# Designs tried in a protein design run: peptides against a protein of PDB entry 3J47. Part 61

Target 1, 121 residues: chain A of PDB entry 3J47
Amino acid sequence: IRLTNQLKSLKGLQSKLKDVVEYLDKVINKELPINHTILGKLQDVFNLLPNLGTPDDDEIDVENHDRINISNNLQKALTVKTNDELMVIYISNLVRSIIAFDDLIENKIQNKKIQEQRVKD
Target 2, 69 residues: chain B of PDB entry 3J47
Amino acid sequence: YEEKEESNLAATKSMVKIAEQYSKRIEEEKELTEEELKTRYVGRQDPKKHLSETADETLENNIVSVLTA

## One batch from the design tools (peptide; made by RFdiffusion4, then SolubleMPNN)

Design b2_p16_6_s3 (from b2_p16_6, 8 letters changed)
Fold by OpenDDE base, seed 5:
Structure b2_p16_6_s3 (fold): chain B 121 residues (1-121), chain C 69 residues (1-69), chain A 16 residues (1-16)
Amino acid sequence: as target 1 above (121 residues)
Amino acid sequence: as target 2 above (69 residues)
Amino acid sequence: LEKQIELLKALLEALS
């Protein structure tokens, strides 16, 4: 059961990572804005990891228990890694947005100056 | 257990590498933004636009790299 | 992440 849960978690994480990649590609292509929901979902997965590691009351051999614990730790580490990557992506997108906004403001200012010059002429 | 630990270690190392690459790309983006500011003060619209586009491209490449890692 | 945030802040400040 623990192995199955771990496998399910890994599959879920893999699917989520794939979704994040797809989303990032869309953002890069200016097809979609940054979606905070992706980060939220990743956080939810991380918060659920401890629940996935809860041993069922069934007498699992001590050796299997240790392996399961290591696997859970690995999954947790992988989830943290995934979360960090998503955070980096999110920050990068924010930076891009800020740069774009700055450029927009500058363009607006320049346009205003051009208009003022035209009125003076 | 040992195999899993090794895999985790490798993944962690990869993550560190990605973070370093990201930091470098952020610095490059900052440099491009600074050039855009300089262009604003000079009143050169075209150079500023070009710098902004280059910064965006750098960020895009960084995101793609993070996604593929 | 903290370093990245600082870089972002610096960039924002430079743009302001």
Scores: peptide ipSAE 0.406, ipTM 0.820, DockQ to the pose 0.029; fails the geometry check
Fold by OpenDDE base, seed 3:
Structure b2_p16_6_s3 (fold): chain B 121 residues (1-121), chain C 69 residues (1-69), chain A 16 residues (1-16)
Amino acid sequence: as target 1 above (121 residues)
Amino acid sequence: as target 2 above (69 residues)
Amino acid sequence: LEKQIELLKALLEALS
């Protein structure tokens, strides 16, 4: 559910960006007036976003190491933080899995012992 | 989308907390392992079960953390 | 990570 919500948020952002691009194209073609309110909101989003490189600028070297920020440009630096966080989560999951397996093995051993005892009786 | 945004924001805030809780979760995992060891030593199934339950809880928390990341 | 690995090793040892 959480992952789904994150994905939805990302999709929403993508859709909004697409709308902005389409609007800008229409303005350039003098087909529609500039919606100042939408542009203002977009500007606010960009200001709140760590320097999101242009969608094309996946490779922009921005050094800010803060964890999960949607900035494509800052994403390179953020990727390090994100990777670290993902690694921690992965390791945690692995640990839990190992514990679960250990319990499973123990249960299996116990069951086998019980079966052996029943066969002897 | 707004609801998801709020959820993502909450998740992000939770991630910071999760990082702190991660160390605690590791300790909880150790405790579960210790309980399993004790169960083996005592020969009681109950301590082993408790260890397994704690491990499961730790796993669940990790899954939630992954979903939040 | 090292601590986690150590914990995993301890768990594995406990299971063995």
Scores: peptide ipSAE 0.433, ipTM 0.835, DockQ to the pose 0.020; fails the geometry check
Fold by OpenDDE base, seed 2:
Structure b2_p16_6_s3 (fold): chain B 121 residues (1-121), chain C 69 residues (1-69), chain A 16 residues (1-16)
Amino acid sequence: as target 1 above (121 residues)
Amino acid sequence: as target 2 above (69 residues)
Amino acid sequence: LEKQIELLKALLEALS
């Protein structure tokens, strides 16, 4: 289920990226006006997907450029935060693994002692 | 896609919570390890078991956090 | 068992 959701998300992202590229091309060619709704949705997607910062969004409008730069900075910040969180999770997992291993060792030692006592009896 | 988006949002919130609780979990793990050490020296199984259980809980939470990240 | 203990010690040291 998780893997399926990830794949679906990736496919969705890919589709959206294609749409964005097509839209941007049309805007650049003055074939279509800038759709604010699309831009808003794109911003939302970027906020949700820190890794997808499309460098190409920087070229559009100067006013949007600052917003885009802010968005990119925000995305970068979110990416860093995400990386930090992942690191924390990783470290935590390692620590838990070590603790579990320690317990296993202790159990083994105890079992060995019990066996030795049984042999002596 | 919408379901996945909702899941991702929930995961992000969970990650934030995990980050906040991380320090506490680390401390709990240390405590469990200390109890295990004490149990090893004293030969009492109960403290060691408790430490192990706490460590396991901490690990499980971390795993869940990773899965949600 | 001894080898496992050594591995655990090594892991603990690595995490420390």
Scores: peptide ipSAE 0.372, ipTM 0.825, DockQ to the pose 0.016; fails the geometry check
Fold by OpenDDE base, seed 1:
Structure b2_p16_6_s3 (fold): chain B 121 residues (1-121), chain C 69 residues (1-69), chain A 16 residues (1-16)
Amino acid sequence: as target 1 above (121 residues)
Amino acid sequence: as target 2 above (69 residues)
Amino acid sequence: LEKQIELLKALLEALS
C-alpha cells in the first residue's frame, strides 16, 4: 500500500512537470498567456525541493549523511544515506530470516523425534 | 497523491525513530538467539517458542523500517 | 554497518 502510494505520487508529479513544460513552451511561442497561479505553485514546489546542484557543484563531496535521493548533489548525499539505511534494513531482514530458519529446523527435528518415538511404541 | 505524500512524510519520521531503535533491535535479536541455544540444551519447547516469537517481532520491525525507507 | 555485520556473523555462528 505504501509503495503504491509513492508510485502514484511520483506519477502525479511527472504528469504535472510535463504539463508545465508544455505550458512554458506555449508561453515562449506566445501562443498562450502566462498562468501566474500555476507558475507560483511550481515555484513553491521547487523551493521545497533541495537545490538540484548546478553541474559545477557536482564535484562537491557533500559529506552530509542525510536521507532520501531528492535533488542531484543534495540527492547524491541523500542517496548515500538512503543506501546505507536500505543496507541496514536488508541486513536486519537477513538476520531475522536466519533466526526464523533456525527455529524451523529445530521444530522439524523435534517433530521427527516425536514421530520416531511413536513408531517405537 | 496527497494521501501518499502524507504517508511518506510519516514514514520518514518513523525512519528516524527506527535508526534510534536499531541498536536495541540488534540486541533483542541476540537475546533471542541465546534463548534458542538454551532451549536446545534444556530440551524444553517453551523457551524455544519464545525465542522464535521474539525473532519474528524483530523481523516485522525490520520490514516496517523498509516500508518506511 | 560493521557492527551489524558482526552481529549477523555471530547469529550465523550460533545457528551452526
Scores: peptide ipSAE 0.418, ipTM 0.833, DockQ to the pose 0.022; fails the geometry check

Design b2_p16_6_s4 (from b2_p16_6, 10 letters changed)
Fold by OpenDDE base, seed 3:
Parts: structure tokens; C-alpha cells; sequence
Structure b2_p16_6_s4 (fold): chain B 121 residues (1-121), chain C 69 residues (1-69), chain A 16 residues (1-16)
């Protein structure tokens, strides 16, 4: 379910991006008038997105470096935080796996004992 | 898409909480393992089952955390 | 306006 929702969100973003590209191409070709409201919203989205093309000019807030997965240039700083979070999740999964294996071993031992008892009866 | 975004945000908040509760979950896992050990000696299946169930729940929560991350 | 359009194009390229 969660993976499916993530995939759906990514697909939606991709579709929207494609629509924006098509719109921009039409505006450049003077086929459609510039919609200022759409452009304003796209600019807002861009301002929230990490700078992909201009690494030099944007004030990289140093404090955001250790935090969560943000795209491309900001993504480099955010990658560190993401790696830390992934590491915690990995360790947690490992611990759960160990517990699960311990339970499986115990279940197997119990099953063997039950089988041995049935053979004696 | 909006529902998924909301779910991702909720999951991120949950990850912070999970990190804080991770130590508690480790302790719970240890307790379940101890109960399994006791069950091996006493032959009572219930404590072992409980430990296994707690371990499974802990694993599921970790998987959910990974998916949210 | 032209600068804004160019910025939007760059964003789109980054997302593609």
C-alpha cells in the first residue's frame, strides 16, 4: 500500500511536470498566452525545490544540511540525513529479523518434540 | 496524490517517534526473547508465541518506517 | 517573464 502510494505520487508528479513542459513550449511558440497564475505557482514550486541549475548563487542554509531528503543540490546535504535515517531503519529491521529467526528456531524445536511424541504414542 | 503526500508527512513524523521509541522496542524484543527462552524450559507455547508476535510487530513497524523514509 | 520561463524550464529539466 505505501509503496503503491509513493509510486502513484511520483507518477502524478511526472505527469504534471510533462504538462508544464508542454505548456511552456506552447507559450514560447506564442500558441497560448502566458497564464500568470500558473507561472506564479510554478515559481513557488521551484523555490521550494532544491536549486538544480544554479549551485553558486543560492544561500544554502547550512542548518538544513543534516536534515531530510530534498532534491539535487540541497539533496547532497539532505542525503546525509537520509542515510542516517536509513541506517536506523536498517538496524531496526535487522533486530526484527533476528527475533523472527529465534522464534522460527523455537517453533521448529517444538514441532520436532511434538512429532517425537506422536511417534512414541 | 494529496492523500499520499499527507501519508508521507505522517510517516515522517512517525519516523521521529519511532526513533525515540526504538530503544523501547529493543527492550520489548529482549523481553519476548526471554519469554521464549522460558517457554523452551517450561514447555509453555504461549510466552514464545507472544515474543514472536512482538518481534513481528517490531519488524512491521521498521518496514513501515523504511517505506516512509 | 522570460527569466521566469527559463527558470521553469530548468526546473522541468531537473525533474525529467
Amino acid sequence: as target 1 above (121 residues)
Amino acid sequence: as target 2 above (69 residues)
Amino acid sequence: LEKQIELLKEKLKALS
Scores: peptide ipSAE 0.389, ipTM 0.816, DockQ to the pose 0.048; fails the geometry check
Fold by OpenDDE base, seed 1:
Formats: C-alpha cells, structure tokens, sequence
Structure b2_p16_6_s4 (fold): chain B 121 residues (1-121), chain C 69 residues (1-69), chain A 16 residues (1-16)
C-alpha cells in the first residue's frame, strides 16, 4: 500500500513535470501566454530543487550527498545516500531471510524427529 | 498524489528511524536464533516458535523499511 | 520573466 502510494505520487509528479515542459515549449513558441501564477510556482519548485546547473560545479556540498534524489546534480549526491539506505534495507532483508530459513530448517528437523518417534512407537 | 507525497515523506523519516533501529533488529534476530537453539536443546517448542515469530516480524519491518526507502 | 522561463527550461531539461 505505502509503496503503491509513493509510486502514484511519483507518477503524478512526472505527469505534472511533463505538462510544465509542454507549457514552457508552448510559451517559447509564443503559442500561449505566460501564466504568471504557474510560472511563479514552478520557479519556487525549481528554487527548492538542487541546482541542475553545469556539472562543473564540483561544490556539490558533501552534506547534500545525504539528501534524497530531488534533482540530478544534488540528486546524484542524494542518489548516493538513497543507495546507502537501499543497501541497508537490502542487508536487513537478507538477514531476516536468513533467520527465517534457520527457523524453517529447525522446524524441518523437529518434524523429522517427531516422525522418527512415531515410527518407533 | 498529495497523500502519497506525505506518505513518502513520512516513509523517509521512518527510514532514518529504521536505520537507527536496524542494529536493534539485528540483535533481536540474534536473540531469536539463540532462543531457537535453546528450544532445540530443551525440547520446548514454545520459545522456538516465539523466536521465529519475532524474526518474521523483524523481516516484515525490514521489508516495510525497504519499501519506504 | 525571461530568466524565469530559462530557469524552468533548465529544470525541465534536467528532469528529462
């Protein structure tokens, strides 16, 4: 459920971004007037997004490497953090799986012992 | 969409908390394995079952954490 | 306004 909601939100954001691109293209082509309210909101969103500027701004503050994939350059640093978090989750899942397998093996051993006792009786 | 965005933000915060709790979960898994080992030796099925259930709960929490991440 | 449009274009390019 939670993952599905996250995917739906991401899809909605992607669709909205596509609509913004299409709108900007129409404005550039002088097909539509600039909606100042939409443009202002988009600018606010852009200002909240990591600077997608020239890859040469090596000053991707190492501190932003720990933040979430919002935009490509800061997003790369955030991607590293996200990757680290995903690795932790992956390792955690592996550990849980191993424990579950250990329990299954123990259950099988117990079942075998019970069957052996029943055959002896 | 807004509800999902809020859920994603909550999930991210939860992921940080999960990372902190991950070490505790590993310890809980170890404890569960020790109880299973003890149950094998003592022949008491109940402690082993409880350990297995705790391990499963830990696994489920990790899966939820991964899905949140 | 032109600078804002350019910034939005760059953002869009980065998201594409």
Amino acid sequence: as target 1 above (121 residues)
Amino acid sequence: as target 2 above (69 residues)
Amino acid sequence: LEKQIELLKEKLKALS
Scores: peptide ipSAE 0.402, ipTM 0.826, DockQ to the pose 0.052; fails the geometry check
Fold by OpenDDE base, seed 2:
Structure b2_p16_6_s4 (fold): chain B 121 residues (1-121), chain C 69 residues (1-69), chain A 16 residues (1-16)
Amino acid sequence: as target 1 above (121 residues)
Amino acid sequence: as target 2 above (69 residues)
Amino acid sequence: LEKQIELLKEKLKALS
């Protein structure tokens, strides 16, 4: 469910972006007037997006290095953070799996002992 | 889309919480393992089962965290 | 306005 919702959201965003591109192309070609409201909103979105432009030297605070979702250049740093988080999750899953296996092995051993005792009786 | 966006935001917040809880989950897993070890030593199934269940819960939480991520 | 449009185009390219 969660993954499906995320995927749907991403698809919606992608579709919207495509529409924006198409609109911008039409505006460039003078086929449609500029919708100032849409452009303003897109600019706001872009401003909220990490500046994909030339990495101006401004101190990308190392502290935000670990935050996942900020856009492209910051996304690269965020991708690293995401990878780290995924690694942690992976390790955690492995640990849980190991514990589960240990329990299964123990249960199997116990069951075997019980069966052996029943055969002796 | 809005519902999904909200879900994604919630997921992101959950990831932060997961990072905090991760240490706790690891500790819980260790505790379960210790109980299993104790149960093995005592030869009683019940503590081992409890440890296994806690480990499973920890695993499930990790899986949910991965799905959120 | 033109600069804004250009910025939007760059954003769109980045998202593509």
Scores: peptide ipSAE 0.405, ipTM 0.825, DockQ to the pose 0.053; fails the geometry check
Fold by OpenDDE base, seed 4:
Structure b2_p16_6_s4 (fold): chain B 121 residues (1-121), chain C 69 residues (1-69), chain A 16 residues (1-16)
Amino acid sequence: as target 1 above (121 residues)
Amino acid sequence: as target 2 above (69 residues)
Amino acid sequence: LEKQIELLKEKLKALS
């Protein structure tokens, strides 16, 4: 359920981005007038997005880069954080799998002992 | 989409909490493995079963964390 | 306004 909702949200975002691209292309081609309200909202969204294009702001606080894959430079630091989180999840799953496997082996050994006892009676 | 976005935001917050819980869960998993080893040596079935159940719960929580990630 | 539109296009390209 959660993964499906995340995928749906990502798909929705992708669709909206595509619609914005198509709208911007139409505006460039002078096929449609610029909708100032949509443009303003898009600018607000862009301002909330990490700056992808300005190479000069070296001083962007390194701390915010670690959290979420937002924008390319910020995205690298955020990618590192995401990678660390994914790595932790992967290790946890591996450890759980090992424990589950150990329990299965023990259960199999016990079942074998029970079967051997039944063959002897 | 909005409900999913809210769910994703909640999931992200949950991921941070899960990271903290993950460290704790790793320790709990280690304790379960040690109890299983001890139970294997002592021959008491009950501690092994409890360790297995706790390991399964830890696995389920990790799967939920992966699904949330 | 034109500069803002261009900035939005660049951001959209970056997201794309």
Scores: peptide ipSAE 0.401, ipTM 0.828, DockQ to the pose 0.051; fails the geometry check

Design b2_p16_7_s1 (from b2_p16_7, 12 letters changed)
Fold by OpenDDE base, seed 3:
Structure b2_p16_7_s1 (fold): chain B 121 residues (1-121), chain C 69 residues (1-69), chain A 16 residues (1-16)
Amino acid sequence: as target 1 above (121 residues)
Amino acid sequence: as target 2 above (69 residues)
Amino acid sequence: TFEKLKQNLEDILKSL
């Protein structure tokens, strides 16, 4: 369910981005007037996107390096953070699996002891 | 689409919380294992079962964290 | 003891 919803959202975003690109191409070709309302909303979306574009502006707020997937330079720092988080989750799952196995082994040993007692009775 | 985006955002926030909770869950898992060991000596099955259940819940939470990451 | 738990784990692994 969660993965399907993420995929659906990503597909919806991709379709919307395609429509925006097609609109921008028509505006560049002077086929359609610029819809200022759509452009304003798009600019707001781009401003909320981590600055993908110009490497030159010095004050890349180093603090936002922690969040994963939004934009290329930020995306690299975010990719590192994601890898670290995934590693922690992997180790956690491994530890839980070990504990679950230990409990299973303990239960099996107890069951075997109960069976051995029943055979002696 | 919007409902799924909200779910993904909630999931990402949950991952940060899970990273903090992960250290705590590892400690809780160790405590449960110690209780299981103690219960094995005392002959009370209930603490061992509770330890196993808590370990399973910890695993499930890690899986959810992986799926969210 | 941890050693006893380890031995029990080994015994179960042998029984599987």
Scores: peptide ipSAE 0.432, ipTM 0.837, DockQ to the pose 0.011; fails the geometry check
Fold by OpenDDE base, seed 1:
Structure b2_p16_7_s1 (fold): chain B 121 residues (1-121), chain C 69 residues (1-69), chain A 16 residues (1-16)
Amino acid sequence: as target 1 above (121 residues)
Amino acid sequence: as target 2 above (69 residues)
Amino acid sequence: TFEKLKQNLEDILKSL
């Protein structure tokens, strides 16, 4: 369910971006008037996207590293953090699987011993 | 789309809480493994079963955490 | 025995 919702939102965003590009191309070609309301909302979205473009302000505020959002440089730092978190979760799941497996093996060994004892009897 | 965005935001908040609880879950897993080991020495099946069940619950919680990330 | 359990675990790990 959650993955499906994530995929649906990503597809919706992709479709919207495509529509904007097509609209911008038509405006450049003078085929359609600019829908200022759509452009304004898009500009707001771009302004909320961490600045991809100006490398000059050295104040990489270390504190905002936790926001996984989309901007390539911030996205790179956040991707590293996300990868580390996913790795920890993966290792934890692996450890739990090993413990559960050890218990299963011991249960199987005990069951075999009980069966062997019943056959002797 | 909006419902999914809200779900993703809730998931992100849950990840922070999961990170805090992660250390506690690892300790709970270790305690279970020790109880299983003790049960193996005593030859009683019941404590070992309880350990296995709690290890499984801990695994499920980690999987839900991954799906939330 | 613990040794038999260990061997079984190793066998399964090799099968994975």
Scores: peptide ipSAE 0.435, ipTM 0.840, DockQ to the pose 0.012
Fold by OpenDDE base, seed 2:
Structure b2_p16_7_s1 (fold): chain B 121 residues (1-121), chain C 69 residues (1-69), chain A 16 residues (1-16)
Amino acid sequence: as target 1 above (121 residues)
Amino acid sequence: as target 2 above (69 residues)
Amino acid sequence: TFEKLKQNLEDILKSL
């Protein structure tokens, strides 16, 4: 369910971006008037996107940097972090599976001992 | 779309918290395994069952964390 | 040992 919602959100964003690009092309070609409200919202979105071009402003709080799937270089750093997180989760799942198997093994051994005792009685 | 975006943001925040708590969960899982080992030596089923249940809960939380990541 | 127990379980699983 969660992954499906994320995928649907990403598809919606992709469609919206495509519509914006198509709109901008029509405006450049003078086929449609400039909608200032749409442009303002797009500018706000671009300003919230990590600035691909200016490395200089140190003030991006390290905590927020980890969260935003932005720009190719930042995206690379975020991809590395996401990969590390996924690795940790994978290892944790393996460890839990091992513990569950150990319990199953012990239960089976106990059941076998009970059956052997019943055959002797 | 907005509801899914909000859910995804909440999931990402939860994943960061899970990553921070991951080391603690691993330690809790080890403690459970030690209790199972102790239960095997003492022949008491109850501590072993409790350890298994806690290990399962820890596993479920990790799976949810992966699905949110 | 835990390893012996594991091996015994694997043997039982193979016998089923």
Scores: peptide ipSAE 0.419, ipTM 0.842, DockQ to the pose 0.010; fails the geometry check
Fold by OpenDDE base, seed 5:
Structure b2_p16_7_s1 (fold): chain B 121 residues (1-121), chain C 69 residues (1-69), chain A 16 residues (1-16)
Amino acid sequence: as target 1 above (121 residues)
Amino acid sequence: as target 2 above (69 residues)
Amino acid sequence: TFEKLKQNLEDILKSL
C-alpha cells in the first residue's frame, strides 16, 4: 500500500511536470499567453524543491537532514544519511538472523533430546 | 495524490521515529535472548517460544521499515 | 558438535 501510494504520487508529479513543460513550450512559441498564476505557483514549487542546480558551495544549511533522495548536493549528504540508515537496517537484519539461527539450533537440540528419550524408552 | 503525499510525510516522520524504535527493539531483542538463556537453564519450552516470537516481530518491523525507506 | 555451535551462538548473543 505505502509503496503504491509513493509511486502514484511520483507518477502524478511526473504528469504535472510534463504538463508544465508543454505549457512552457506553448508560451515560448507564443501560442498561449503566460498564465502568471500558474507560473507563480510553479516558481513556489521550484523554490520549495531543494536547489538541484546551484553550484554555489557555501550555504549548505545543515538543518534539512531529513528529506531523502531528490537533490544532488543535498543528495550527497542525503546519500550519506541513506547509507547510514541502510547500514543500521543491515545490522538489524543480521542480529535478527542470528536470533532466528539460535532458535533453530535450540529447536534441533530439543528434537534430539526427545529422540534420545524415545530410544531409551 | 494528496493521500499518497500524506502517506509519504507520515513515512518520513516514521523513519525518524524508527531510529528511536530501533534502539528500543534492540533492547527487546536482548531481553528475549536472556529469556532464551534462562529457558536453557530451567528447561521449560514456554519462554523460548515467546523469545522466538518477539524476535520474529522485531524482524518483521525492520523489514517493513526497510520497505518504507 | 551441535552443542558447541549452540554455545558459540549463546556467547555471541551475550556479547551483543
Scores: peptide ipSAE 0.452, ipTM 0.836, DockQ to the pose 0.013; fails the geometry check

Design b2_p16_7_s2 (from b2_p16_7, 9 letters changed)
Fold by OpenDDE base, seed 3:
Structure b2_p16_7_s2 (fold): chain B 121 residues (1-121), chain C 69 residues (1-69), chain A 16 residues (1-16)
Amino acid sequence: as target 1 above (121 residues)
Amino acid sequence: as target 2 above (69 residues)
Amino acid sequence: NYEKLLKALEEVKKAL
């Protein structure tokens, strides 16, 4: 379910980005007037999206280091945070797996004892 | 899309809380394992099953947290 | 604890 929702979100973002590119091409070709409201909303989305595509703007705003990797420069700082979070989750999963295995082994031991008792009866 | 973005943000906030809860969950897991050990000595199946179920729930929550990260 | 778990796993394998 969750992975499917992530894929759906990514596909929707890709479709929207394609529509924006097509719209921008039509505006450049003077086929359609610039819808300022759509462009403003898109700019707001791009400003909220960590800068994925503009290589040149130097200002690595150093302070927002700790938040999650969506976009390339912010993605680098976010990669470190995401790696730390993934590490914590990995360790947690490992611990849960160990406990689950311990319980599975216990259940198997108990089931065997029950079977041995049934054979004796 | 917006609902999923909101879910991802909620998941990220939950991850910070999960990191704090992780230390507590490790302790709870240890306690449950000790109870299972005690239950092995007493021969009562129910406490062991409960410990196993709690460990599984803890594992599922971690997997969901990883998937939300 | 782990040794008992391993023995139990071996016993389950024999019972299957």
Scores: peptide ipSAE 0.391, ipTM 0.834, DockQ to the pose 0.010; fails the geometry check
Fold by OpenDDE base, seed 2:
Structure b2_p16_7_s2 (fold): chain B 121 residues (1-121), chain C 69 residues (1-69), chain A 16 residues (1-16)
Amino acid sequence: as target 1 above (121 residues)
Amino acid sequence: as target 2 above (69 residues)
Amino acid sequence: NYEKLLKALEEVKKAL
């Protein structure tokens, strides 16, 4: 459910972005007047989108490194964070699997002992 | 779209909570392993089963966390 | 403990 909702949101964002690109292309080609309201909203969205463009400004404070770095550099940091989180989840799953296997082994050993006792009786 | 964005934000907050819970779940898993070890010594199936069930629950929660991430 | 677990795992693997 959550993944499906995220995928649907991403798909909607992608569709909207495509519409914007098509609109911008039409504006550049002078086929449509610049809708200032749409452009303003898009600019706001783009400003809320982490700056994908210029690699230059070093200053984004190192301490908030683990937080939702919004755009491309931020997306890279988010990707790293996501990878770290996935790694933690993977390790956790491994640990659980190991414990489950340990329990299965113990249960099997006990079952074997019970069967051996039944054969002796 | 807004509902999904809110769901993603909730998922991200859930991931942070999952990281905290992960540490706790690892500890719970260790406790279960100790109980299993104790149960192995006592030779009774019940505590071992409980440990196994808790380990499985911890695993399931981790899988759900990964699927949420 | 771990060695016993490993042995038990091997025995289970054999019984399977």
Scores: peptide ipSAE 0.403, ipTM 0.842, DockQ to the pose 0.011; fails the geometry check
Fold by OpenDDE base, seed 5:
Structure b2_p16_7_s2 (fold): chain B 121 residues (1-121), chain C 69 residues (1-69), chain A 16 residues (1-16)
Amino acid sequence: as target 1 above (121 residues)
Amino acid sequence: as target 2 above (69 residues)
Amino acid sequence: NYEKLLKALEEVKKAL
């Protein structure tokens, strides 16, 4: 359920970004008027996004290490963080898989012992 | 979308907690494996099943945590 | 800050 909701939100954002890009392309080509309301909202979103492009401000506030932000330089640091988190998830899944296999092997051994007892009776 | 966003925010807050709990969950998973080992010696099927179920639940929680991050 | 970003994203989703 939670994963499905996150995926749905991401998919909705992707669709919206695609529509904005298509709209911007049409505006650049002078095919459609600029929707000022959508642009204003998009600007508000960009203003809330950490600045992608200024390399000069040394104050990489270490506190933003945990936020999944789709923004290039910060996105690179965030991509590294996301990669680390994905790695932890991968390791966790691997460990769970190993436990599940161990249980399967144990169940198989028990079933074999039960069959051997039935053949002796 | 709003419900999903709220779920994602809750999940992100939970992720910090999950990082702390992850070490604890790994330890709990090890304890479950020890119980399986004990159940293998005692020949009781019920404790092994319970251990397997707890390991699966721990895995599911980790997957949900990762997907929320 | 993150909550504000989420809110802005939601507003953009409502506008589309």
Scores: peptide ipSAE 0.430, ipTM 0.824, DockQ to the pose 0.072; fails the geometry check
Fold by OpenDDE base, seed 4:
Structure b2_p16_7_s2 (fold): chain B 121 residues (1-121), chain C 69 residues (1-69), chain A 16 residues (1-16)
Amino acid sequence: as target 1 above (121 residues)
Amino acid sequence: as target 2 above (69 residues)
Amino acid sequence: NYEKLLKALEEVKKAL
């Protein structure tokens, strides 16, 4: 459920970004007037989103590298943090799987001992 | 979308909490492995079962955390 | 900050 909601939000954002790009292309081509309301809302999103797309200004604000989800330069840092969190979760899952396998092996050994005892009786 | 964004925000807050809970879950998993080792020595099935169940719950929580991340 | 980003994203989503 939660992942599906995150994916839906991301898909909604992607669709909106695509619509904005298409709108900007149409405005550049003089086909449609600038929808100031969508641009204003998009500008608000861009102001809240750490600087996404323009490659030029080198100030990778290194400090916010650890906060995963927000926006593109920060979102690269956030992607790295998300990858680190995913890696930690992956390692935890591996460790839990190993413990579960150890318990399964022990249960199997106990079951084998119980069967061996039943054959001796 | 709002429910999903709230879920993503809660997921991100949960990811930070998951990193802390991950360290704690790794420690809980180690404690479970140590209790399992102790239970192997004590020969009582009940502590081993409880350790296995707690390891499974810890694994499930990690899987849910991975799926939420 | 995140809540403001969420609100802006919601406003953007309502505008679409």
Scores: peptide ipSAE 0.455, ipTM 0.839, DockQ to the pose 0.071; fails the geometry check

